# Peptides against a protein of PDB entry 2V3S, part 40

Target 1, 95 residues: chain A of PDB entry 2V3S
Amino acid sequence: PISLVLRLRNSKKELNDIRFEFTPGRDTAEGVSQELISAGLVDGRDLVIVAANLQKIVEEPQSNRSVTFKLASGVEGSDIPDDGKLIGFAQLSIS

## One batch from the design tools (peptide; aimed at target 1 F20 F22 V32)

Design b2_p30_3_s2 (made by RFdiffusion4, then SolubleMPNN; from b2_p30_3, 15 letters changed)
Fold by OpenDDE base, seed 2:
Structure b2_p30_3_s2 (fold): chain B 95 residues (1-95), chain A 30 residues (1-30)
Amino acid sequence: as target 1 above (95 residues)
Amino acid sequence: SSLKLTEEEKKIGEENKKAKEEKKKKELEE
C-alpha cells in the first residue's frame, strides 16, 4: 500500500497531518475521499478536489511526491487563501 | 472496507464534526 499524509487546517486554524494508506487496485480515490469526509477530516465540498489530487498522486507516486491544491471549502472563508501557509489549501504527500 | 485511523485522527474528525454542528446550530437560531 501507499502511505499518504493529508495536511490541512481545522476550524481552529491548526495544521493537522492525517495519515492513511491507499492500495492501488483495491481502493479508489473517490472512495477513500468519501471515507475521509465521513470521518470528519475533509469537508464534503472538497470531495472532487481531494479525489482528483489523490488520484494524481497514487497513479504516479514516484513523480508526484507532494501535491498542494486549493480547497473549495476555503474560497468563501474570511482568510485569504495561501498555498504556502495552507490556508484554503491542503497538501497530499507520500510518507 | 474502511480507512485505519489513529485515535488522534478520530479525535480530530470528531472535533471537526462538533464544530460544524455548533456552527449549524448557531446559524439556525439566528
Scores: peptide ipSAE 0.666, ipTM 0.894, DockQ to the pose 0.741
OpenDDE base, seeds 1, 3, 4, 5: peptide ipSAE 0.665, 0.664, 0.666, 0.665; ipTM 0.895, 0.895, 0.895, 0.895

Design b2_p30_3_s3 (made by RFdiffusion4, then SolubleMPNN; from b2_p30_3, 13 letters changed)
Fold by OpenDDE base, seed 4:
Structure b2_p30_3_s3 (fold): chain B 95 residues (1-95), chain A 30 residues (1-30)
Amino acid sequence: as target 1 above (95 residues)
Amino acid sequence: SALSLTPEQKEIGKENKAAKEEKEKKKLEE
């Protein structure tokens, strides 16, 4: 299995690391993303972007060690998106 | 399931859902 970390800010604007495993052939990017949304850790509006980037990283985990991407939910917030501070952005990384 | 959430992460998720629900309620009342 691939050990992954999803880093993003919660509703209190605090950074959280969500650790999970991905088993190719058993798990799907969309399925895992849906679970993250069901858990309340990812906004439902971010399903597409999270799934797309999760798919990207699990396809080539040796080459894609980290991916930072803009959240759809972030553009509606009052804060200015910033990838360095992960404001309106999330990061997927291989553990 | 790929997720094995800690109690802390589960609580964070609940708080996130509550916050979103409050925002949606506020929007509806505008």
Scores: peptide ipSAE 0.628, ipTM 0.887, DockQ to the pose 0.940
OpenDDE base, seeds 1, 2, 3, 5: peptide ipSAE 0.627, 0.627, 0.627, 0.627; ipTM 0.886, 0.886, 0.887, 0.887

Design b2_p30_3_s4 (made by RFdiffusion4, then SolubleMPNN; from b2_p30_3, 15 letters changed)
Fold by OpenDDE base, seed 4:
Structure b2_p30_3_s4 (fold): chain B 95 residues (1-95), chain A 30 residues (1-30)
Amino acid sequence: as target 1 above (95 residues)
Amino acid sequence: SSLTLSEEEKEIGEENKKAKEEEEKKKKEE
């Protein structure tokens, strides 16, 4: 399996590293993203962007070691999005 | 798909669910 880390901020604006595995041929990017949402770890509005970037990283994990992407949920917050501070952004990386 | 989560990750998720529920409740009462 591919060991992944999803780095994003919670409601308290604390940065968390969520660790999970992805098994090609068994798991799907959309399926895993839905499970992250069901667990309360990802906002439901971010399904599309998380699934797209998860698909990208698991297709070529040796080439795509890290991807940072803008969250749909982040644009509705009071804070200005900042990819460097992961405000309104999340990061997927290979562990 | 099967997602394996640590107890810490489960706790983070539960706290997020509570926060969202309170936000939705507050918005409904406005």
Scores: peptide ipSAE 0.653, ipTM 0.890, DockQ to the pose 0.853
OpenDDE base, seeds 1, 2, 3, 5: peptide ipSAE 0.652, 0.653, 0.652, 0.652; ipTM 0.890, 0.890, 0.890, 0.890

Design b2_p30_4 (made by RFdiffusion4)
Pose (drawn by RFdiffusion4):
Structure b2_p30_4 (pose): chain A 95 residues (1-95), chain P 30 residues (1-30)
Amino acid sequence: as target 1 above (95 residues)
Amino acid sequence: DAEFEEKVKHFEETREEAAETYEEAQEEAE
């Protein structure tokens, strides 16, 4: 199992670290991304990008300690995207 | 944000339930 952290801003624009485990061979990037969306933790528009970056970090957790990516939900949403401030972006990292 | 912490708690519970369901299905197949 891999201990992972999804870091992104909530609806109140507060930064949060969401901790979860991923078990290779049991879990899939798409399945877990859907779980994040069904839990209301990730916007549904972000399924593809979150699944792609989850797959990147879980295939080589030794190489990819952190991945930062754009949110399709944050492309035009009132605040300009800013990767330094994790506005319109999120980050997956190994714990 | 209490609503957000509730979503985190729900997600953690869903992850545990999915792991338990997978283990039960393996035991049945054995």

Design b2_p30_4_s1 (made by RFdiffusion4, then SolubleMPNN; from b2_p30_4, 20 letters changed)
Fold by OpenDDE base, seed 1:
Formats: sequence, structure tokens, C-alpha cells
Structure b2_p30_4_s1 (fold): chain B 95 residues (1-95), chain A 30 residues (1-30)
Amino acid sequence: as target 1 above (95 residues)
Amino acid sequence: DPEFQEKVAAFAARQAERRAAAAAAEAAAA
């Protein structure tokens, strides 16, 4: 299995790491992303972007060690999106 | 944030449950 970390800010703007494993052939990017949303960890509006980037990292984990992507839920927020601070952005990485 | 951590725990629990179910299915098919 691939050990991954999803780094993003919660509703209180606190940075958190969510650890999980991904087993190719058993897990799907969309399935795991939906579980993150169902748990209330990811905004439902971000399903597509999270799934797409999760798929990207698991298909080539050796080359895609880390991916940072813009969240749909962060676009209209009060804070200006900032990839360096992960404001309106999330990051997936191989742990 | 304790509320967020509770959500993380719930997510982890579902992940573990799914993995256990898959293992059980594989064992049953062996």
C-alpha cells in the first residue's frame, strides 16, 4: 500500500495532516475522496479536485512525491488563496 | 481542534473497517 498524507486547514484555519493508505487495485481515488468528504474533512465542492490529485499521486508515487492544488471551496473565502501557506490549497504527499 | 480530530478518527475507523472487510472476503475466497 501507498502511505499518504493530506495536509489542509480545518474550519478554524488550523493546519492538519490526515494520514491514510491507498491500495492500488482495491481503492479508488474517488472512493477515498468521498470518504474524506463524508467524514467532514473535505468540502463536498472539492471532490473533483481532490480525487484528480489523489489519482495523480498514486499512479506515479515515485515521481509525484507531493502535489499542491487549489480547492474550489477556498476560492470565495475571505482569505486570499496562498499555496505556500495552504490557504485555499491542500497538499497530498507520500509519507 | 477536538472536533476535527474526532472526524479524523472516524475516517480512520472507516478505512480500517473497509480493509478488514476486504481481508475477510479474500480469506473466504481462498
Scores: peptide ipSAE 0.650, ipTM 0.903, DockQ to the pose 0.884
OpenDDE base, seeds 2, 3, 4, 5: peptide ipSAE 0.649, 0.649, 0.649, 0.650; ipTM 0.903, 0.902, 0.903, 0.903

Design b2_p30_4_s2 (made by RFdiffusion4, then SolubleMPNN; from b2_p30_4, 19 letters changed)
Fold by OpenDDE base, seed 5:
Structure b2_p30_4_s2 (fold): chain B 95 residues (1-95), chain A 30 residues (1-30)
Amino acid sequence: as target 1 above (95 residues)
Amino acid sequence: DPEFEAKVEAFRRRQAERRAAAEAAARAAA
């Protein structure tokens, strides 16, 4: 399996790392993303973008070691999005 | 944040359980 880390800010705006695995041929990007949402770790509005970027990293994990993407939930927030600070952004990385 | 970590752990636990179940099913099908 592919060992991944999803880095994002929680509801308290604290930066957190979520370590998890992805097994090609068994897991799907959308399925795992839905599980993250169901767990309350990701905003439901971010399903599409998380799934898309998860798919991107797992299809070529040797080439895509890290992907940072803008969250839909962050656009309407009061804080100005900042990819460097992961404000309104999340990051997927190969562990 | 312990609340957030609890959510992470729950998520990871479910992932592991499904993996174990899938592996067991694969062995049974062999």
Scores: peptide ipSAE 0.663, ipTM 0.908, DockQ to the pose 0.818
OpenDDE base, seeds 1, 2, 3, 4: peptide ipSAE 0.661, 0.660, 0.659, 0.662; ipTM 0.907, 0.907, 0.906, 0.907

Design b2_p30_4_s3 (made by RFdiffusion4, then SolubleMPNN; from b2_p30_4, 22 letters changed)
Fold by OpenDDE base, seed 5:
Structure b2_p30_4_s3 (fold): chain B 95 residues (1-95), chain A 30 residues (1-30)
Amino acid sequence: as target 1 above (95 residues)
Amino acid sequence: DEEFQKRIEAFRARQEARRAAAEAAERLAA
């Protein structure tokens, strides 16, 4: 399986790492994304963008060691999005 | 955030359980 880390900020704006594994052919990007949402770790509005970037990294993990993407939930927030600080952004990386 | 950490733990537990179940099913079908 592919060992991944999802880095994002919680509702208190604290940076957290979520470690998980992905098995191609068994797991699906959308399925894992739904589980993250159901667990209350990802905003439901971010399903599409999380699934898309998860799919991207697991398709070519050797080429895409890290992907940073803008969250839909962050656009309407009071804070200005910043990819460097992961404000309104999340990051998927190969551990 | 203790609550957030508990959510992470729950998520990981579900992932592990699902994976174990899938592996068991594959072995049974072999």
Scores: peptide ipSAE 0.683, ipTM 0.918, DockQ to the pose 0.885
OpenDDE base, seeds 1, 2, 3, 4: peptide ipSAE 0.681, 0.682, 0.680, 0.681; ipTM 0.918, 0.918, 0.918, 0.918; seed 1 fails the geometry check

Design b2_p30_4_s4 (made by RFdiffusion4, then SolubleMPNN; from b2_p30_4, 16 letters changed)
Fold by OpenDDE base, seed 1:
Structure b2_p30_4_s4 (fold): chain B 95 residues (1-95), chain A 30 residues (1-30)
Amino acid sequence: as target 1 above (95 residues)
Amino acid sequence: DEEFEEKVEAFRERQEERRREAEEEELEEL
């Protein structure tokens, strides 16, 4: 299995790391992303972007050690998006 | 944060459940 960390800010703007495993052939990027949303860890508006980037990192985990991407939910917020501070952005990385 | 940890635990549980269901479906289709 691939050990991953999803780093993003919660509703309180606190930065958190979600550690999970992904097993190619058993898990799907779409399925895992849906469960992240169902658990309230990811905003439902971010399904597409999270799934796409999760797929990207699990396809080539040796080449894609970290990916940072803009959240759809972050655009509507009052905070100005900032990839360095992960404001309106999330990061997937290999642990 | 307790709420965060509960969410993470729920997520992992659901991920395992989904994996089990997918395996069962695959076996039933064979």
Scores: peptide ipSAE 0.629, ipTM 0.893, DockQ to the pose 0.674
OpenDDE base, seeds 2, 3, 4, 5: peptide ipSAE 0.628, 0.625, 0.624, 0.627; ipTM 0.894, 0.892, 0.893, 0.893; seed 3 fails the geometry check

Design b2_p30_5 (made by RFdiffusion4)
Pose (drawn by RFdiffusion4):
Structure b2_p30_5 (pose): chain A 95 residues (1-95), chain P 30 residues (1-30)
Amino acid sequence: as target 1 above (95 residues)
Amino acid sequence: SLAASTADMNAGIARARAAGNRNLISAEPA
């Protein structure tokens, strides 16, 4: 199992670290991304990008300690995207 | 719908786990 953190801003624009485990051979990037969405933790528009970056970090958790990516939900949403401030972006990391 | 606060996020996680989720643990302010 891999201990992972998804860092992103909530609906109030507050930064949060979401802690979860991923078990290779049991879980899939798509499945867990869908779980994040169904839990209301990730916007449904972000399924593809979150799944892609989850796959990246879980295949080589030794190489990829952190991945920062754009949110499809944040492309035009009132605040300009800013990776430094995790606005319109999110980050997956190894715990 | 999306969670508006850290408490809402943890409530969402609790509901997801009650429905069989095995991955999610907690949400904490950064």

Design b2_p30_5_s1 (made by RFdiffusion4, then SolubleMPNN; from b2_p30_5, 10 letters changed)
Fold by OpenDDE base, seed 2:
Structure b2_p30_5_s1 (fold): chain B 95 residues (1-95), chain A 30 residues (1-30)
Amino acid sequence: as target 1 above (95 residues)
Amino acid sequence: ALAQSVEEANAGIAAARAAGSTSLISAEPA
């Protein structure tokens, strides 16, 4: 399995690392993303973008060691999006 | 009923995948 870390802020604006595994051929990017949403770890509005970037990183884990992407949930937030601070952005990386 | 059951099952799987796997890094910078 591929060991991954999803770094993103929770509702209290605290930055957290969420560690999880992805097994190619058994897991799907959308399925795992849905699990993260069901666990309350990802906003449902971010299903598409999380799944897309999860797919990107797991299809070429040796080349795509880290991907940072803009969250749909962050667009209408009170804070100005900032990829450096991961405000309105999240990051997936290979552990 | 089936949909609710599937939802509950998926929640359980999600919990298992993420159990004990969350770490606080930092608060939002000012």
Scores: peptide ipSAE 0.292, ipTM 0.714, DockQ to the pose 0.087
OpenDDE base, seeds 1, 3, 4, 5: peptide ipSAE 0.289, 0.290, 0.291, 0.285; ipTM 0.709, 0.708, 0.712, 0.728

Design b2_p30_5_s2 (made by RFdiffusion4, then SolubleMPNN; from b2_p30_5, 11 letters changed)
Fold by OpenDDE base, seed 5:
Structure b2_p30_5_s2 (fold): chain B 95 residues (1-95), chain A 30 residues (1-30)
Amino acid sequence: as target 1 above (95 residues)
Amino acid sequence: ALAQTTEEANAGIAAARAAGSRSLIEAVPA
């Protein structure tokens, strides 16, 4: 399996690392993303962008070691989006 | 609801696991 880390801020704007594995042939990007949402780790509005970037990283994990992407849920936030600080952005990386 | 703390995150993971989702998910402060 591929060991992954999703780094993103919680509702209190604190950074957390969500560690999980992805097994090609068993897991799907959308399925895993749905589980993250069900667990309260990802905003439901971010399903599409999380799944898209998860798919990108798992199809070529050696080439895509890290991907940072804008969250749909972050657009409505009061803070100005900042990819460096992961404000309104999340990061997926290979563990 | 979205977890507001790491503790709530892990509680959510445990609840999801009990509901039949995957077990290999862990939340830690970055």
Scores: peptide ipSAE 0.413, ipTM 0.861, DockQ to the pose 0.815
OpenDDE base, seeds 1, 2, 3, 4: peptide ipSAE 0.382, 0.361, 0.412, 0.369; ipTM 0.847, 0.834, 0.863, 0.838

Design b2_p30_5_s3 (made by RFdiffusion4, then SolubleMPNN; from b2_p30_5, 9 letters changed)
Fold by OpenDDE base, seed 1:
Structure b2_p30_5_s3 (fold): chain B 95 residues (1-95), chain A 30 residues (1-30)
Amino acid sequence: as target 1 above (95 residues)
Amino acid sequence: MLAESTEEANEGIARARAAGSTSLISAEPA
């Protein structure tokens, strides 16, 4: 399996690393993203963007060691998005 | 023995996947 880390700020604005595995041929990007949402770790509004970037990283994990992307939930919030601070942005990386 | 729904099963799996897999890095910088 591919070992991944999703770096994401929670509702308290605390930056957390969420570790999880992805097994090609068994897991799907959307399915795993839905699990993260069900666990309360990802906002449901971010299903599409998380799944898209998860798919990107797992299809070429050797080339895509890290991907940073804008969250839909961040656009709707009051805080100004900032990729450097991961405000309104999240990052997926290979462990 | 009570039968679990698909939703309940999925919740359990999601919770198990996330258990012990989250680490605090830092607070939001000011």
Scores: peptide ipSAE 0.306, ipTM 0.700, DockQ to the pose 0.078
OpenDDE base, seeds 2, 3, 4, 5: peptide ipSAE 0.189, 0.301, 0.296, 0.302; ipTM 0.660, 0.712, 0.734, 0.741; seed 4 fails the geometry check

Design b2_p30_5_s4 (made by RFdiffusion4, then SolubleMPNN; from b2_p30_5, 8 letters changed)
Fold by OpenDDE base, seed 3:
Order: structure tokens, then sequence, then C-alpha cells
Structure b2_p30_5_s4 (fold): chain B 95 residues (1-95), chain A 30 residues (1-30)
């Protein structure tokens, strides 16, 4: 399996590393993303963007060691999105 | 994009597994 880390700010704006495994051929990007949402770790509005970037990293894990992407849930927030601070952005990386 | 965070890696002092999930969460010190 591929060991991944999703770095994401929680509701208290605290930066957390969310670790999980992805098994090619068994897991799907959308399925795992739904699990993250069900666990309350990802906003449901971010299903599409999380799944898309998860797919990107697992299809070429050697080339895509890390991907940072804009969250749909962050667009309407009070804070200005900032990829460097991961405000309105999340980061997936190979552990 | 391939942006780097301005914050250091999570210290991982506090860690917990989400209930009913395969996910492990690491948090910075409170």
Amino acid sequence: as target 1 above (95 residues)
Amino acid sequence: ALAATTEEANAGIAAARAAGSRVLISAEPA
C-alpha cells in the first residue's frame, strides 16, 4: 500500500497531519475521499478536489511526492487563501 | 501545485485514530 499524509487545518485552524494508506487495485480515490469525509476530517464540499489530487498522487507516486491544492470549502471563508500557510489549501504527500 | 508550507512539519505529540476509520491523526502541541 501507499502511505499518504493529508496536511489540513481543522475547525480550530490547527494544522494536522492525517495519515492513511491507499491500496492500488482495491481502493479508489473517490472512495477513500469519502471515508475522510465520513470521519469528519474533510469537508464534503471538497470531495472532488481531494479525489482528483489523490488520484494524481497515487497514479504516479514517484513523480508526485507532494501536491498542494485549493479547497472549495476555503473559498467562502473569512481568511484569505494561502498555499504557503495551507489556509484554504491542503497538501497530500507520500509518507 | 507543489507548494511548500511555511510551517514546520507537525510535531506529532498528540496522535489519535479517528473512530471507525483507518485514519491516524497527528496534531501539533497544544
Scores: peptide ipSAE 0.089, ipTM 0.633, DockQ to the pose 0.153
OpenDDE base, seeds 1, 2, 4, 5: peptide ipSAE 0.076, 0.088, 0.079, 0.089; ipTM 0.640, 0.631, 0.642, 0.624; seed 5 fails the geometry check

Design b2_p30_6 (made by RFdiffusion4)
Pose (drawn by RFdiffusion4):
Structure b2_p30_6 (pose): chain A 95 residues (1-95), chain P 30 residues (1-30)
Amino acid sequence: as target 1 above (95 residues)
Amino acid sequence: EETETTELEEAFEEYGRENKDYLEERFVVE
């Protein structure tokens, strides 16, 4: 199992670290991304990008310690995207 | 395409209602 953290801002624009485990051979990037969306923790528009970056970090957790990516939900949403401030971006990392 | 998107959103809501405790236990927010 891999101990992972999804870091992104909530609806109040507060920064949160979401801790979860991923078990290779049991879980899939798509499945876990859907679980994040059904839990209301990730916007449904972000399924593809989150799944893609989850797959990247879980296939080589030794190489990819952190991946930062754009949110399709944050492309035009009142605040300009800013990867330094995790506005319109999120980050997956190994714990 | 809009119908497919609505069906997908409904599937997420249904899954969330059915697995609320499991989802809260798996994803710890800090």

Design b2_p30_6_s1 (made by RFdiffusion4, then SolubleMPNN; from b2_p30_6, 21 letters changed)
Fold by OpenDDE base, seed 5:
Structure b2_p30_6_s1 (fold): chain B 95 residues (1-95), chain A 30 residues (1-30)
Amino acid sequence: as target 1 above (95 residues)
Amino acid sequence: SAAAAAARQAALAAYGEAHREELQRRFVVE
């Protein structure tokens, strides 16, 4: 399995690392993304972008060690999006 | 019946709890 970390801010704007495993051939990017949403860890509006980037990193984990992407849920927020601070952005990394 | 409805609700609740437990095991928040 591929060990991954999803770094993003929670509802209190605190930065969290979410660790999980992805098994190619058994898991799908969309399925795991839906599980993240069901767990309350990801906003439902971010399904598409999380799934797309999860797919990207698991397809070539050796080349894509880290991917940072803009959250759909962050666009409407009062805070100005900032990829460096992961405000309105999330990051997937190989652990 | 009311009893049958209560049983179905209990089953759904149990299913939901089991699912949440699985997700909690899969995702470790730090």
Scores: peptide ipSAE 0.544, ipTM 0.875, DockQ to the pose 0.347
OpenDDE base, seeds 1, 2, 3, 4: peptide ipSAE 0.544, 0.543, 0.541, 0.544; ipTM 0.875, 0.874, 0.873, 0.875

Design b2_p30_6_s2 (made by RFdiffusion4, then SolubleMPNN; from b2_p30_6, 11 letters changed)
Fold by OpenDDE base, seed 4:
Structure b2_p30_6_s2 (fold): chain B 95 residues (1-95), chain A 30 residues (1-30)
Amino acid sequence: as target 1 above (95 residues)
Amino acid sequence: DEEEEEEFEEELEEYGEENREALEERFVVE
């Protein structure tokens, strides 16, 4: 399995690392993304972007060690998006 | 639309309930 970390801010705007494993051939990017949403860890509006980037990293984990992407949920927030601070952005990386 | 959003939320809730144990084990939050 591929060991991953999803870094993003929680509802308190605190930065969290969410660690999980992804098994190619058993798991799908969309399925795991849905699990993240169901667990309350990701906003439902971010399904598409999380799944797309999860797919990207699990396809080539050696080349894509880290991917940072803009959240759909972050665009509508009061805070100005900032990829460096992960405000309105999330990051997937290989553990 | 609003109806589609509600349906999506219901599907997610059902998915979460069906896979609750798996969800609790898969993710570690730090």
Scores: peptide ipSAE 0.509, ipTM 0.865, DockQ to the pose 0.861
OpenDDE base, seeds 1, 2, 3, 5: peptide ipSAE 0.503, 0.505, 0.504, 0.504; ipTM 0.864, 0.865, 0.864, 0.864

Design b2_p30_6_s3 (made by RFdiffusion4, then SolubleMPNN; from b2_p30_6, 18 letters changed)
Fold by OpenDDE base, seed 2:
Structure b2_p30_6_s3 (fold): chain B 95 residues (1-95), chain A 30 residues (1-30)
Amino acid sequence: as target 1 above (95 residues)
Amino acid sequence: SAAEEEAFEKALAEFGKKNAEALKARFVVE
């Protein structure tokens, strides 16, 4: 399995690292993303972007060690997006 | 009936909550 970390801010705007495993052939990017949403860890509006970037990193984990992407939920938020501070952005990385 | 609908919605909510907790077991939050 691939060990991943999703770094993003929670509802309290606290930065969290969410660690999980992805097993190719058993898990799918969309499925795991849906699980993240169902667990309340990811906003439902971010399904597409999280799944897309998760797919990207698990396809070539040796080449894509880290990906940072803009959240759809962040665009509609009041805070100014900032990839450096992960405001309105999230980061997936290989742990 | 309204009462049946309310009971169903409550049951659905509880089911969802249990599923959410189970799914959280896959994820370690730090």
Scores: peptide ipSAE 0.509, ipTM 0.852, DockQ to the pose 0.395
OpenDDE base, seeds 1, 3, 4, 5: peptide ipSAE 0.472, 0.471, 0.471, 0.507; ipTM 0.850, 0.850, 0.850, 0.850

Design b2_p30_6_s4 (made by RFdiffusion4, then SolubleMPNN; from b2_p30_6, 21 letters changed)
Fold by OpenDDE base, seed 5:
Structure b2_p30_6_s4 (fold): chain B 95 residues (1-95), chain A 30 residues (1-30)
Amino acid sequence: as target 1 above (95 residues)
Amino acid sequence: SAAAEAARAAALAAYGAAHREELARRFVVE
């Protein structure tokens, strides 16, 4: 399995690292993304962008060690998006 | 019947709890 870390801010704007495994052939990017949402760890509005970037990193984990992407849920927030601070952005990386 | 409804509710609650536990095992928050 591929060991991944999803770094993003929670509802309290605290930065969290969410560790999980992805098994190619058993898991799908969309399926795991839906599980993240079901667990309350990802906003439902971010399903598409999380799944897309998860797919990107798991298809070539050796070359895509980290991907940072803008969250749909962050666009409407009061804070100005900032990829460096992961405000309105999330990051997927290989553990 | 009330008994049947209670049984269904209990089963649904148990299913939900099991699912939440599974997700808790899959995702480790740090």
Scores: peptide ipSAE 0.542, ipTM 0.876, DockQ to the pose 0.346
OpenDDE base, seeds 1, 2, 3, 4: peptide ipSAE 0.539, 0.540, 0.510, 0.541; ipTM 0.874, 0.874, 0.868, 0.876

Design b2_p30_7 (made by RFdiffusion4)
Pose (drawn by RFdiffusion4):
Structure b2_p30_7 (pose): chain A 95 residues (1-95), chain P 30 residues (1-30)
Amino acid sequence: as target 1 above (95 residues)
Amino acid sequence: SASSASAADKAAAKTAFENNEPTTLHLHPS
């Protein structure tokens, strides 16, 4: 199992670290991304990008300690995207 | 079986997330 953190801002624009485990051979990037969306933790528009970056970090957790990516939900949403601030972006990392 | 979160686990994680508290999503094998 891999101990993972998804870091992104909530609806109030507050930064949060979401902790979860991923078990290779049991879990899939798509399945877990759907779980994040059904839990209301990730916007449904972000399924593809989150799944892609989850797959990246879980295939080589030794190489990829952190991945930062754009949110499809944040492309035009009132605040300009800013990867430094994690506005319109999120970050997956190994715990 | 693949892991999934119960409705209670999802509600707890959402609540902790929106309240800006230590947030954990628990996944269990189905």

Design b2_p30_7_s1 (made by RFdiffusion4, then SolubleMPNN; from b2_p30_7, 11 letters changed)
Fold by OpenDDE base, seed 1:
Structure b2_p30_7_s1 (fold): chain B 95 residues (1-95), chain A 30 residues (1-30)
Amino acid sequence: as target 1 above (95 residues)
Amino acid sequence: GPNAASAEEKAAARKAFENNEPTTLVLRPR
């Protein structure tokens, strides 16, 4: 399996590193993303963008060691998006 | 929008992001 970490901020603006495994042929990017949402770890509005980037990283984990992407949930928020501080952004990486 | 904030409110909100270390969580704990 591919060991991954999703780094993003919760509703309290606290940074979380969410560890999870992805097994090609068993798991799907959308399925795992839905699990993250069901666990309350990802905003439901971010299903599409998380799944898309998860798919990107698992299809070529040796080339895509880290991907940072803009969250849909952060677009309409009051905080100014910042990819460096992961404000309105999340990061997936190979652990 | 509904989450619009003044410049002062945005500045204050940004301060809440400072000086925090990540907490490690596991999606499927064994």
Scores: peptide ipSAE 0.547, ipTM 0.867, DockQ to the pose 0.066
OpenDDE base, seeds 2, 3, 4, 5: peptide ipSAE 0.543, 0.540, 0.542, 0.542; ipTM 0.868, 0.866, 0.868, 0.867

Design b2_p30_7_s2 (made by RFdiffusion4, then SolubleMPNN; from b2_p30_7, 16 letters changed)
Fold by OpenDDE base, seed 2:
Structure b2_p30_7_s2 (fold): chain B 95 residues (1-95), chain A 30 residues (1-30)
Amino acid sequence: as target 1 above (95 residues)
Amino acid sequence: GPNAASAEAKAEARKNFEEGKPTTLTLTPV
């Protein structure tokens, strides 16, 4: 399996890492994303963007070691989105 | 079929994540 880390701010705006594994040929990017949402770790509005970037990273894990993407849930927040600080952004990386 | 997280796994992951503690979401065969 591919060991992944999703770095994301929690409800207290603290950066934290979510570790999980993706098994090629068994799991799908959308399915795993739905599990993250079901666990309350990812906002449901972010299904599309999380799944898209998860798909990207698992397609070529040796080349795509890290991807940072804008969250739909963060656009309307009080804080200005910032990819460097992961405000309104999340990051997927290979562990 | 695809792996999935149990209710217990989800609850633990959610708790750890919101507390700023190391978080793992374990996906297991269904």
Scores: peptide ipSAE 0.837, ipTM 0.973, DockQ to the pose 0.969
OpenDDE base, seeds 1, 3, 4, 5: peptide ipSAE 0.836, 0.836, 0.836, 0.836; ipTM 0.973, 0.973, 0.973, 0.973

